# Designs tried in a protein design run: peptides against a protein of PDB entry 6B4E. Part 60

Target 1, 295 residues: chain A of PDB entry 6B4E
Amino acid sequence: TNFDKISKMFWHYKDKIAQIKQDIVLPIKKADVNVRNLLSRHKRKINPKFGQLTNSNQQLFKIQNELTQLINDTKGDSLAYHWILNFIAKAVVHQAETEVRVKPESALPLGKLTLYLLVQFPELQELFMARLVKKCPFVIGFTCEIDTEKGRQNMGWKRNNENKWEDNTSYDERMGGILSLFAIITRLQLPQEFITTTSHPFPIALSWHILARICNTPLNLITNTHFVILGSWWDAAAVQFLQAYGNQASKLLILIGEELTSRMAEKKYVGAARLRILLEAWQNNNMESFPEMSP

## One batch from the design tools (peptide; made by RFdiffusion4, then SolubleMPNN)

Design b2_p14_4_s2 (from b2_p14_4, 7 letters changed)
Fold by OpenDDE base, seed 1:
Structure b2_p14_4_s2 (fold): chain B 295 residues (1-295), chain A 14 residues (1-14)
Amino acid sequence: as target 1 above (295 residues)
Amino acid sequence: SMEKELKELEEKLK
C-alpha cells in the first residue's frame, strides 16, 4: 500500500471541493435570474426523487428517466449543467447519510440510480467522488489521526450548531451509510445499454482497495469506525466480491474479519465484534446479501 | 499483484 499516493488522492479531492465552490457554486449566484430560476425549479423537482426510490426496478427506471430529462434541460448552459450535477452529487451522499444509515438495503436502489447517472453524465464522476471523499475518506482507504480538530475534520466528523462534535455512534452510522452506497456501486453491473460502450467508472477493484488499504493501516490509527464501515461494506458487497475475485477475495476477507479483528481485540470494538459475526456466518455458508429488487 | 499484496498484509498482521 502506497500511503503517499492515497494521501495525494485525498487532498486532490479536497482541492476539488474548493474548486467546485469557487467555479460552480459561487458563480451561479451571480448568474442571470432566468438561469437561477431554472435551477431552483429543477432543484425542487430533483430533490424528492431520491426519497421516492423503492425496491422496484420499475420505479427506478421512472426516476432515472425523469432525472435524465431534468439534467438534459440544463445542458445549454455549462455552468448550470455542472451546478445541477454537483447538486445531485451532494443529494446522493446526503441520502446515504440519512436513509441508508438507517436502512442499509436502500443502498441498492440508490446505488443503481447513481451508477446510471454516473455513466449517463460522466462529468458527475469527479463531482461525486470529491463529495464522497470529503464526507467519508474511507471510500479511498484514507485514514488519519483524529486526536486533533483538523484530523477529525479530515475524516469527515461534523459539528453541530453548538460547535460540539457529533457522537461516535452518529459518525459511525453516517460513515457506514456512505460506504454502503459506494460499496454497492462498485459491485453493480453497468446497465445493459452501457455494457458494450462504457467501462465501469467505479469498479469492484475499488472495493479491493478499500479493504486492503484499511487492512494495511497502522494499527494505532484503527478505530471502531473502521470495523463498522467494513461491516457495512460486507453487507453490501461481500457476496459479489467473492464472485469477482474468488480465492483472493476469500483471503482478504479473512484478513480483515479474522486477523485484523484479532490484532485489535484488546480494544473490544463493537464494530469488530459484528465483523467477526459476519465472518462466522460466511464460514458457516450463511453469507447474506441484500435482496434483489423487484420488477 | 493481488497475491503479493495479500502476502504483505499477512506479514503486517503477524
Scores: peptide ipSAE 0.661, ipTM 0.970, DockQ to the pose 0.885
Fold by OpenDDE base, seed 5:
Structure b2_p14_4_s2 (fold): chain B 295 residues (1-295), chain A 14 residues (1-14)
Amino acid sequence: as target 1 above (295 residues)
Amino acid sequence: SMEKELKELEEKLK
């Protein structure tokens, strides 16, 4: 693991966020009134769609089609198009922070929708990844110290209006929600219409990187959050991960579930305890995945 | 390779 490269990637996406503000968000405020009105209407129509997802493929396809049409309506203006994609990127991550956080299995329909949009609109990929890394650096296996304000900020910690940090539980749950979504995306197959024409934008190999990089993180930087997000990943993708990489996947799962938890046993992290339970379930041939969506 | 990476991790954690 080259942590220098990971850090460079992290800061690349941080810079991308700043660029998005300067090149997309701010310019739209000065755009033609008709464009601004269009985007305002589209924003209002798009925003509730993510909450309308259910465990139904029919509902998913309906929402996919509706969003596709709304996004296509903006293609006549490049700036408007990028603005609406950036809005979608933010909305998807927000949905992960709120809904997936409390209902992890909701990551499946959200992930399917997101993957469809990422392939249908390739310009969404960098916007989405930048937002993910900003909110949850764990998606690329980045970790830094959180003993400083800057460190906490870099790791996605939020402050309220009174400049108070969020509590540990809130942070852990948010990170788990975001990571669940990303994990689902990495293990999903491309939609049937794209599988022969394009490569997966965020393939299962990215899950490998998450696990391996966390395992290789200096132990003094490992926190309860690391184990929480590993548990979230496990629920979301472990079955498919094993299917993809076989024996090598097994070895890595043992490293995180047994070896890493053992090395950190003195900390008595609740997240680590849960991960060990998941490991034991697997060892007893009782590993479960999220239920498939209904037709 | 995956194998090389696994060996590195094993050396670190064991």
Scores: peptide ipSAE 0.661, ipTM 0.970, DockQ to the pose 0.871
Fold by OpenDDE base, seed 3:
Structure b2_p14_4_s2 (fold): chain B 295 residues (1-295), chain A 14 residues (1-14)
Amino acid sequence: as target 1 above (295 residues)
Amino acid sequence: SMEKELKELEEKLK
């Protein structure tokens, strides 16, 4: 594991967030009133769509079409187009922080929708990844110390209006929700209409990187959150991961589920205990995945 | 390679 490379990637996306604010978000505030009105209307129409997802493929396709139309309406103005994509990136991550957090299986329809949009609108890819890394650096396997304010900020910790840090449970659950979404995206196949003409923007190899990089993280930096997000990843993608990489996948799952948890046993992390339960279920040939969506 | 990476991880956690 090249940690310097990971750090460079992390800071690349931090810079990207700053660039987005400077070049997309702030300029729109001074844009023509007609453009601002258009975007306001579209924002109001787009935002509810993510909450309207169900376990129905029919409903998914409906929402895909509606969002596609709304996004296409902005393509006549490059700034407006990028603004709406950035809004969507933020909205998707927010949905992961709220809905997926409490209902992990909702990551499946959300992930399918997101993957479709990422392929249909390639400019969304960098915007989305930047937002993911900002909110949940675990998606690229980045970890730093959280003993300082800057360290906590880098790892996506939030403060409330009174400048108080969020509680550990809230942070863990948010990170788990975001990671669940990303894990789902990495293990989904491209929609049939794209599979022969387009490469997967966030392939299953990115799941390998997440697990391997976390496993190779200095033990003094490993927290309960690491195990929580590994458990979230497991629920979301372990079955498909095993299908993709076979014996090598098995070895890595054993490393995180058995060896890493054992090395950290003295900490008595709740997340680690859950991960061991998942490992045991797998060993008993009872590995579960999210239910498939209905027609 | 993935195999080399796995060996590195195994050694780290040994």
Scores: peptide ipSAE 0.661, ipTM 0.970, DockQ to the pose 0.884
Fold by OpenDDE base, seed 4:
Structure b2_p14_4_s2 (fold): chain B 295 residues (1-295), chain A 14 residues (1-14)
Amino acid sequence: as target 1 above (295 residues)
Amino acid sequence: SMEKELKELEEKLK
């Protein structure tokens, strides 16, 4: 594991967030009133779509088509187009923080929608990844100390209006929700219309990196959150991960489920206990995955 | 390679 590379990637996306604000968000405030009105209307139409997802592929396809039309309406203005994509990136991550955290299986329809949009609109990819890394650095396997204010901020901790940090449970759940979404995206196949013409923008290899990088993280930096998000990843992608990499996947799952948890046993992390349960279920040939969506 | 990474991790966690 090259930690310098990971750090550079982390800061690249942090800088990207600043760039987005400077080059997309702020300029649109000075744009023509017609453009601003268009975007306001589109925002209002787009925002509820993510909450309308169900376990139905039919509903998914409907929403995909609706969003595609709405986004295409903005392509005549590059700034407007990038603004709406950035809005979508933020909305998707927000949905992961709120809905997926309490209902992990909802990551599947959300992930399918997101993957479709990422392929259909390639400019969304950098915007989305930047937002993911800002909110949940675990998606690229980045970890730093959280005993400083800056460290907590870098790891995506939030403060309320009273400048108080969120509680550990809230943080863990948010990180789990975001990671679940990303894990789902990495293990999904491309939509049929793209599978022969386009490469997967966030392939299953990125799941490998998450697990490997966390395992290689200095043990003194490993927290309960690491095990929580590994558990979230496991629920979301372990079955497909094993299918993709076979014996090598098995070895890595044992490393995180058995060896890493054992090395951290003295901490008695609740997240680690859950991960151990998932490992044991797998060992007993009882590994579960999210149910497939209905037609 | 994946195998190289696995060996590295095994060495770290033993």
Scores: peptide ipSAE 0.662, ipTM 0.970, DockQ to the pose 0.870

Design b2_p14_4_s3 (from b2_p14_4, 7 letters changed)
Fold by OpenDDE base, seed 5:
Structure b2_p14_4_s3 (fold): chain B 295 residues (1-295), chain A 14 residues (1-14)
Amino acid sequence: as target 1 above (295 residues)
Amino acid sequence: SMEEELKKLEELLS
């Protein structure tokens, strides 16, 4: 694990966020009134779609088609097209922070929708990753100290209007929700229409990177949040991860579930305790995955 | 060490 490279990647996406604001968000405010009106209407139509997802593939396909049409309507104007994709990127991450946070299994339909859009509209990939890294640096295995205000901000901590930090539980749950979504995306197969023509934009190898980078993180930087997001990842992707990498996956899961938790035992992190329970369930041949979606 | 083991695993996947 090269942490200098990871840090450079982190700051690359931080810069990308600033660039998006400068080159996409702000310029559209000065665009033609017809373009602005189009985007306003599309925004209103797109927003509720993510909340309309269910455990139904039929419903998923319906929403995919509706979003595809709405996005295609903007392709005549490059700025409008990038604006709507950036809006979608933000909306997806927001859905992870709110819905997936409280119902982790909802990551599956959301992840399927997101993966479809990422492949259908490749320009969404950088926009989405930038938003993910800003909100949850754990998705690329980045960790820094949180004993400073800047450190907390870099790790995605929020402050309210009164400049008060969010509570630890809220932060942990938000990070878990976002990580669950990303984990699902990494373990999903491409839709059938793309599997032979396109490479997976965020493959299962990225899950490997998350786990390995966390294991290699200096212990003094490991917090309860690390174990919470590892537990979220486990629920979302552990079964498929084992299928993908076999014995090598097993070794890494043991490193996370046994070795890392043992090394941090003195902290008595609740997230670590949960992760050990997940490890034990696996050892007893009782590893569970999210239920598959209905037809 | 755990770090060394992880490096070996990463190399296998590279």
Scores: peptide ipSAE 0.103, ipTM 0.817, DockQ to the pose 0.132
Fold by OpenDDE base, seed 2:
Structure b2_p14_4_s3 (fold): chain B 295 residues (1-295), chain A 14 residues (1-14)
Amino acid sequence: as target 1 above (295 residues)
Amino acid sequence: SMEEELKKLEELLS
């Protein structure tokens, strides 16, 4: 694991967030009034769509079509197009922080929708990844110390209006929700219409990177959150990960489930205990995945 | 070591 490369990637996306603000968000405020009105209307129509997802593929396809039309309506203006995609990127991550956080299996329909949009609108990919890395650096296996204010900020910790950090449970749950979504995306097959024409934008190999990079992270930087997000990943993608990489996947799952948890046993992390339970369930041939969606 | 094992695994994916 090359941590210098990971750090460079992390800061690339941090810079991208700043660039998005300067080149997309702020300029649109000075754009033509008709464009601003269009985007306002579209924002209101798009925002509720993510909450309308269910375990139904039929409902998914309906929402995909509706969003596709709404996004296409903005393509005549490049700035408007990028603004609406950035809005979608933020909305998807927000949905992960709220809904997926409390109902992890909801990551499946959300992930399917997101993957479709990422392929249909390639410009969404960089916007989405930047937002993911900002909110949850674990998606690229980045970790830094959280002993400083800046370190906590870099790792996605929030502060309230009173300058108080969010509680550990809230942070853990948010990170778990976001990571669940990303994990799902990495393990999903491309929609049939894209398989022969497009490469997967966030393939299963990115799950490999998450696990491997966490395993190689200095132990003094490993926290309960690391185990929480590994557990979230496990629920979301472990079955498909094993299918993809076979024996090599098994070795890596053992490394996170057995070796990493054992090395951190003295900390008695709740997240580590859960991950150990997941490992044991797998060893007993009881590994579970999210249920498939209905037609 | 754990790191060495991971390195070997990653090389297989390259």
Scores: peptide ipSAE 0.086, ipTM 0.807, DockQ to the pose 0.131
Fold by OpenDDE base, seed 4:
Structure b2_p14_4_s3 (fold): chain B 295 residues (1-295), chain A 14 residues (1-14)
Amino acid sequence: as target 1 above (295 residues)
Amino acid sequence: SMEEELKKLEELLS
């Protein structure tokens, strides 16, 4: 693990967020009134779609088609197109922060929808990743100290209007929700129509990177959140991860579930305890995954 | 490579 490289990636996406604001968000405010009206209408139609997802593939396909049409309506104007994609990127991450955090299995339909959109509209990929990294640096295995204000900000901690940090539970749940979504995306197969024509934009290898990078993180930087998001990842992707990498996957799961938790045992992290339970369940041939979606 | 990362991880946690 090259942490300098990871740091460069982190700051690349932080810079991308700033660039998005300057080149996409702000310019739209000065755009033609017709464009602004179009985007306002589309935003209103798009936003509720993410909440309409269920464990039904039929419903998923319906929403995919609706969103595809709405996005395609903007392609005649490059700025409008990028604006709507950026909006979608933000909306998806927000859905992970709010819905997935309380119902992790909802990451599956959301992830399927997101993966479809990422492939259908490649320009969404950088916009989405930038938003993910900003809000949850764990998606690329980035960690820094959180003893400073800047450190907390870098790790995605939020402050309220009174300049008070969010509580630890809220932060952990948000990070878990976002990471669950990303984990799902990495372990999903491409939609049938894309398998032979495109490569997976965020493949299962990125899950490997997350786990390995966290395990290689200096122990003094490891927090309860690390174990929480590892548990979230486990629920979301461990089964498919084992299918992908076999014995090597097993070794890595043991490393995070047994070795990392043992190294941090003195901290008595609740997240670590949960991860250990997941490990034990696996060892007893009782590893669970999210239920498959209905037709 | 994935193997290289695994090796480094194992070495660190050994």
Scores: peptide ipSAE 0.043, ipTM 0.749, DockQ to the pose 0.774
Fold by OpenDDE base, seed 1:
Structure b2_p14_4_s3 (fold): chain B 295 residues (1-295), chain A 14 residues (1-14)
Amino acid sequence: as target 1 above (295 residues)
Amino acid sequence: SMEEELKKLEELLS
């Protein structure tokens, strides 16, 4: 693991967020009134779609089509198009922070929708990744100290209106929700219509990077959150990860489930305890995945 | 790359 490279990637996306604000978000505020009205109407139609997802593939396809049409309506204006994609990127991550955190299995339909949009609209990929890294740098295996305000901010900690940091549980749950979504995306197959024409934008190899990079992270930087998000990842993608990499996957799962938890045993992290339970379940041939969606 | 991460994994397992 090259942590210098990871850090550069992290800051690349942080810079990208700033660029998005400067080049997309702010200019739209000064755009033609007709464009602003169009985008206002579209965001109102788009935003509720993510909450309308269920465990039904039929419902998923309906929403995919509706969103596709709404996005296509903006293609006549490049700035409007990028604005709506950025809005979608933000909305998807927000959905992970709010809904997936409390119902992890909801990551599956959300992930399927997101993957479809990422392939259908390639310009969404960079926007989405930037938002993910900003909110949850664990998605690229980035970790820094959280003993400083800047460190906490870099790791995605939020402050309320009174400048008080969110509680540990809230942070852990949000990170888990976002990571669950990303994990699902990495382990999903491309929609049938794209499988022969497009490469997967965020393939299962990115899950490998998450696990390996966390394992290589200095132990003094490992927190309960690391174990929480590993547990979230496990629920979301461990089965498919094993299918993809076989014995090598097993070695890495043992590394995070046994070795990493053992090294941090003195901390008595709740997340670590859960991860050990997941490991033990797997060892007893009882590894579970999210239920498949209905037709 | 994944290959690089795999190599590091092997080091950790050694």
Scores: peptide ipSAE 0.033, ipTM 0.732, DockQ to the pose 0.365

Design b2_p14_4_s4 (from b2_p14_4, 6 letters changed)
Fold by OpenDDE base, seed 4:
Structure b2_p14_4_s4 (fold): chain B 295 residues (1-295), chain A 14 residues (1-14)
Amino acid sequence: as target 1 above (295 residues)
Amino acid sequence: SVEEELKELEELLS
């Protein structure tokens, strides 16, 4: 694992966020009133769509089509188009932070929708990844110390209006929710209409990177959150990960489930305990995945 | 090691 490379990637996306604000978000405020009105209307229509997802593929396809039309309406203006995509990127991550954190299986329809949009609108990919890395650096296996304010900010910790840090449980759950979504995306097959013409934008190899990079992270930087997000990843993608990489996947699952948890046993992390339970379930041939969506 | 396994997989995927 090249941690310098990971760090450079992390800061690349942090810079991208700043660029998005400067080049997309702020300029639209000075755009033509008709454009601003259009975007306001579209924002109102788009935002609730993510919460309207269910375990139904029919509902998913309906929402995909609706969003596609709404996004296409903005393509005549490049700035408007990128603004809408950035809004969608933010909304998807927000949905992961709020809904997926409490109902992990909701990551599946959200992930399917997101993957569709990422392929249908390639410009969304960098916008979405930048937002993911900002909110949850674990998606690229980045970890830094959190003993400083800057360190906490870099790792996606939030402060409220009173400048108080969020509690550990809230942070863990948010990170787990975001990571669940990303994990789902990495293990999903491309939609049928794209499978022969497009490469997967965030393939299962990115899940490998997450696990491997965490395993190689200095132990003094490993926290309960690392185990929480590994557990979230496990629920979301372990079955498909094993299918993809076979024996090599098994080795890595043992490394995170047994070796990493054992090395950190003295910390008695709750997340680590859960990961051990998941490992044991797998060893007993009881590994589970999220239920498939209905037609 | 994790690093060795990752390298092996990367070689397989390359």
Scores: peptide ipSAE 0.029, ipTM 0.729, DockQ to the pose 0.081
Fold by OpenDDE base, seed 1:
Structure b2_p14_4_s4 (fold): chain B 295 residues (1-295), chain A 14 residues (1-14)
Amino acid sequence: as target 1 above (295 residues)
Amino acid sequence: SVEEELKELEELLS
């Protein structure tokens, strides 16, 4: 079935995370001291750059160039190169969890930067997707029950040092932040320098998959989080999604905004209420997108 | 694929 394939994909990336730890992260700890020092210096230079993003394209291009140089410095050692890309993948997702969750529009510059890096360094793609799926399985439309500890872990729930689960609001916001970033990436055009030579690594079709798969998810597995991330997706990509698929996009937006929310009305999910408001705004010819970046 | 998901959508709308 469709969901069997999704589950296989989910576990593929879970295995990939384990592989990354064994083949990249752990080996580098035993690498030559010069390599470790190089990576330590580069990590310190790279990490703050994601927080330096603004609504300025000029600033974005500056950071793109700086990161490109720093990454290229590691290409002489394959292990070092993959380690730095994995670090970047983790840092980008972390930025989505912390900054985008509180300022969704910040997903736009972060998404542009990420897309550039994904195209410039193709080896980043699998590393990034694995990290996304681990942290937010919703990006591939995967859902499982959360009534068990394992189920919660699979769906990206975190526990603190006291082994206490994060609160529902924190989880919802983190998932929304990550999904916003992914949604932005799927709806962005490739940079001009890559349009004729490279295919989009995470095209708008992946947004279609998210929506369709959630609509096909058994209702007993649908939670408030599903509606929260759909709302986050809507803010990030609905306008461009409609441009891409036209009438078929409209049908799917109505399906999630009207039909899915109606089927779950008895639960009185706050996320569902927000999604209905977004639907109504669209029906009233008032669909909004994030503001464009300045020159 | 997108085509497969579209078929699923059509089934839901039926």
Scores: peptide ipSAE 0.029, ipTM 0.719, DockQ to the pose 0.320
Fold by OpenDDE base, seed 3:
Structure b2_p14_4_s4 (fold): chain B 295 residues (1-295), chain A 14 residues (1-14)
Amino acid sequence: as target 1 above (295 residues)
Amino acid sequence: SVEEELKELEELLS
């Protein structure tokens, strides 16, 4: 693992967030009233769509079609188009922070919707990845110290209006929700209409990177959150990961489930205890996956 | 060792 390369990638996306604000978000505030009104209407229509997802493929396809039409309505203006995609990127991550954190299986329909949009609108890919890295740098296997304010900020910790940090449980749950969504995306097959013509934008190899990079992270930087997000990843993608890489996947799962948890046993992390339970379930041939969606 | 195993695994995807 080249940690210098990972750090460069992290800061690349942090810079991208600043660029998005400068080149997309702020300029649209000065756009003509017709464009602003259009985007306001579309924002109001788009926002509730993510909460309308269920375990139904029929409902998923309906929402996909509705969002496709709404996004296509903005293509006549490049700035408006990029603004609406950035809005969608933020909304998807927000949904992961709120709903997926409390109902992890909801990551499946959300992930399917997101993957469809990422392929249908390629410009969404950089916007979405930048937002993911900002909110949850674990998605690229980045870790830094959190004993400073800047370190906590870099790792996605939030402060309230009184400058008080969020509690550990809230942070862990948010990171778990976001990571669940990303894990689902990496293990999903492309929609049928794209399989033969398009490569997967965020393939299963990115899950490999997350696990490997965390295993290679200096132990003094490993926290309970690392184990929480590994558990979230496990629930979301472990079955498909094993299918993709076979014996090599098994070795890596043992490294995170057995070796990493053992090395950190003195810390008595709750997340580590859960990960060991998941490992034991797998060893007993009881590895679980999210239920498939209904027609 | 853990480090050796990780190196081998990473090389498979490099």
Scores: peptide ipSAE 0.028, ipTM 0.705, DockQ to the pose 0.137
Fold by OpenDDE base, seed 5:
Structure b2_p14_4_s4 (fold): chain B 295 residues (1-295), chain A 14 residues (1-14)
Amino acid sequence: as target 1 above (295 residues)
Amino acid sequence: SVEEELKELEELLS
C-alpha cells in the first residue's frame, strides 16, 4: 500500500468538489430562466425517487426508467446535464447516510440503481466518487489523524450550526451507511444490457483495496469507525468477495477479522467485537448475505 | 508480517 498515492487521490477529489462548485453549481444560477426552471422541476421529481425504492426489481426498473428520462431531458445543455448528475450524486450519498445507516439491506436496491446510472451516464462516475470520498474517505482506504479540526473535517466529521461535532455513534453509523452502499456497488454485476460492452466502473477489486489499505494503516490511526465500516462491508459484500477471489479472499478476511481485531484488542472497540462475531459465524459456515430482491 | 502478506496480496491483483 502506497499511502502517499492514496493521499494524492484523496486531495484530488477534494479539489474536484471545489471545481464542481465553481464550474457547475454556481454558473447554473446565472443560466437561462428556462434552464433553471427545468432543473427545478426535475430536482423535485428526482428527489423522492430514491426513497421509493423497495426490495422489488419491478419497482427498481420503473425508477431507473423514470430517472433516465429525466436526465436525458437535460442533455441539450451540457451545464444542465452535469448539474443534474451532481445533484443525483449528492442525493444517492444522502440516502446512504440516512436510510442505509438504519437499514443496511436497503443498500442493495440503491446500489443497483446507482450502478445502472453510473454506466448509463459515465459523467456521473467522477462526480459520485468525489462526493463519496468527501463524505467517507474510507471508500478509498484513506485515513488521517482526527485529533485536529482539519483532520476531523478531512475524515468527514460534521459540525452543527453551533459548531459542535457530531457524536461518535452518529459518525460511525453514517460512515457505515455510505460504505455499505459502495461495497454493494463493487460486488454487483453489471446490468445484462451492459455486460458485453462496458467494464465495471467500480469493480470488486476496490473492495480489496479498502480492506488491504485499512490493514496496512498505522495502528495509532485505527479507530472504532474502521471496524464499524469493515463490519458494514462484511454484511454487504463478504459472500461475493469470497466468490470472486476464493482462497485469497479468505486470507484477507482472516487478516481483518482475526489479526487486526487482535492487534487492537486492548481498545475494546465495539465495532471490533462485532467483526469477530462475523468472523466466527463464517468459520461456522454461517456467513449471511442480504436477501435477493423480488421480481 | 501481516503487512508483508498484504503487500503480496495486493501485487496479485495488479
Scores: peptide ipSAE 0.029, ipTM 0.710, DockQ to the pose 0.133

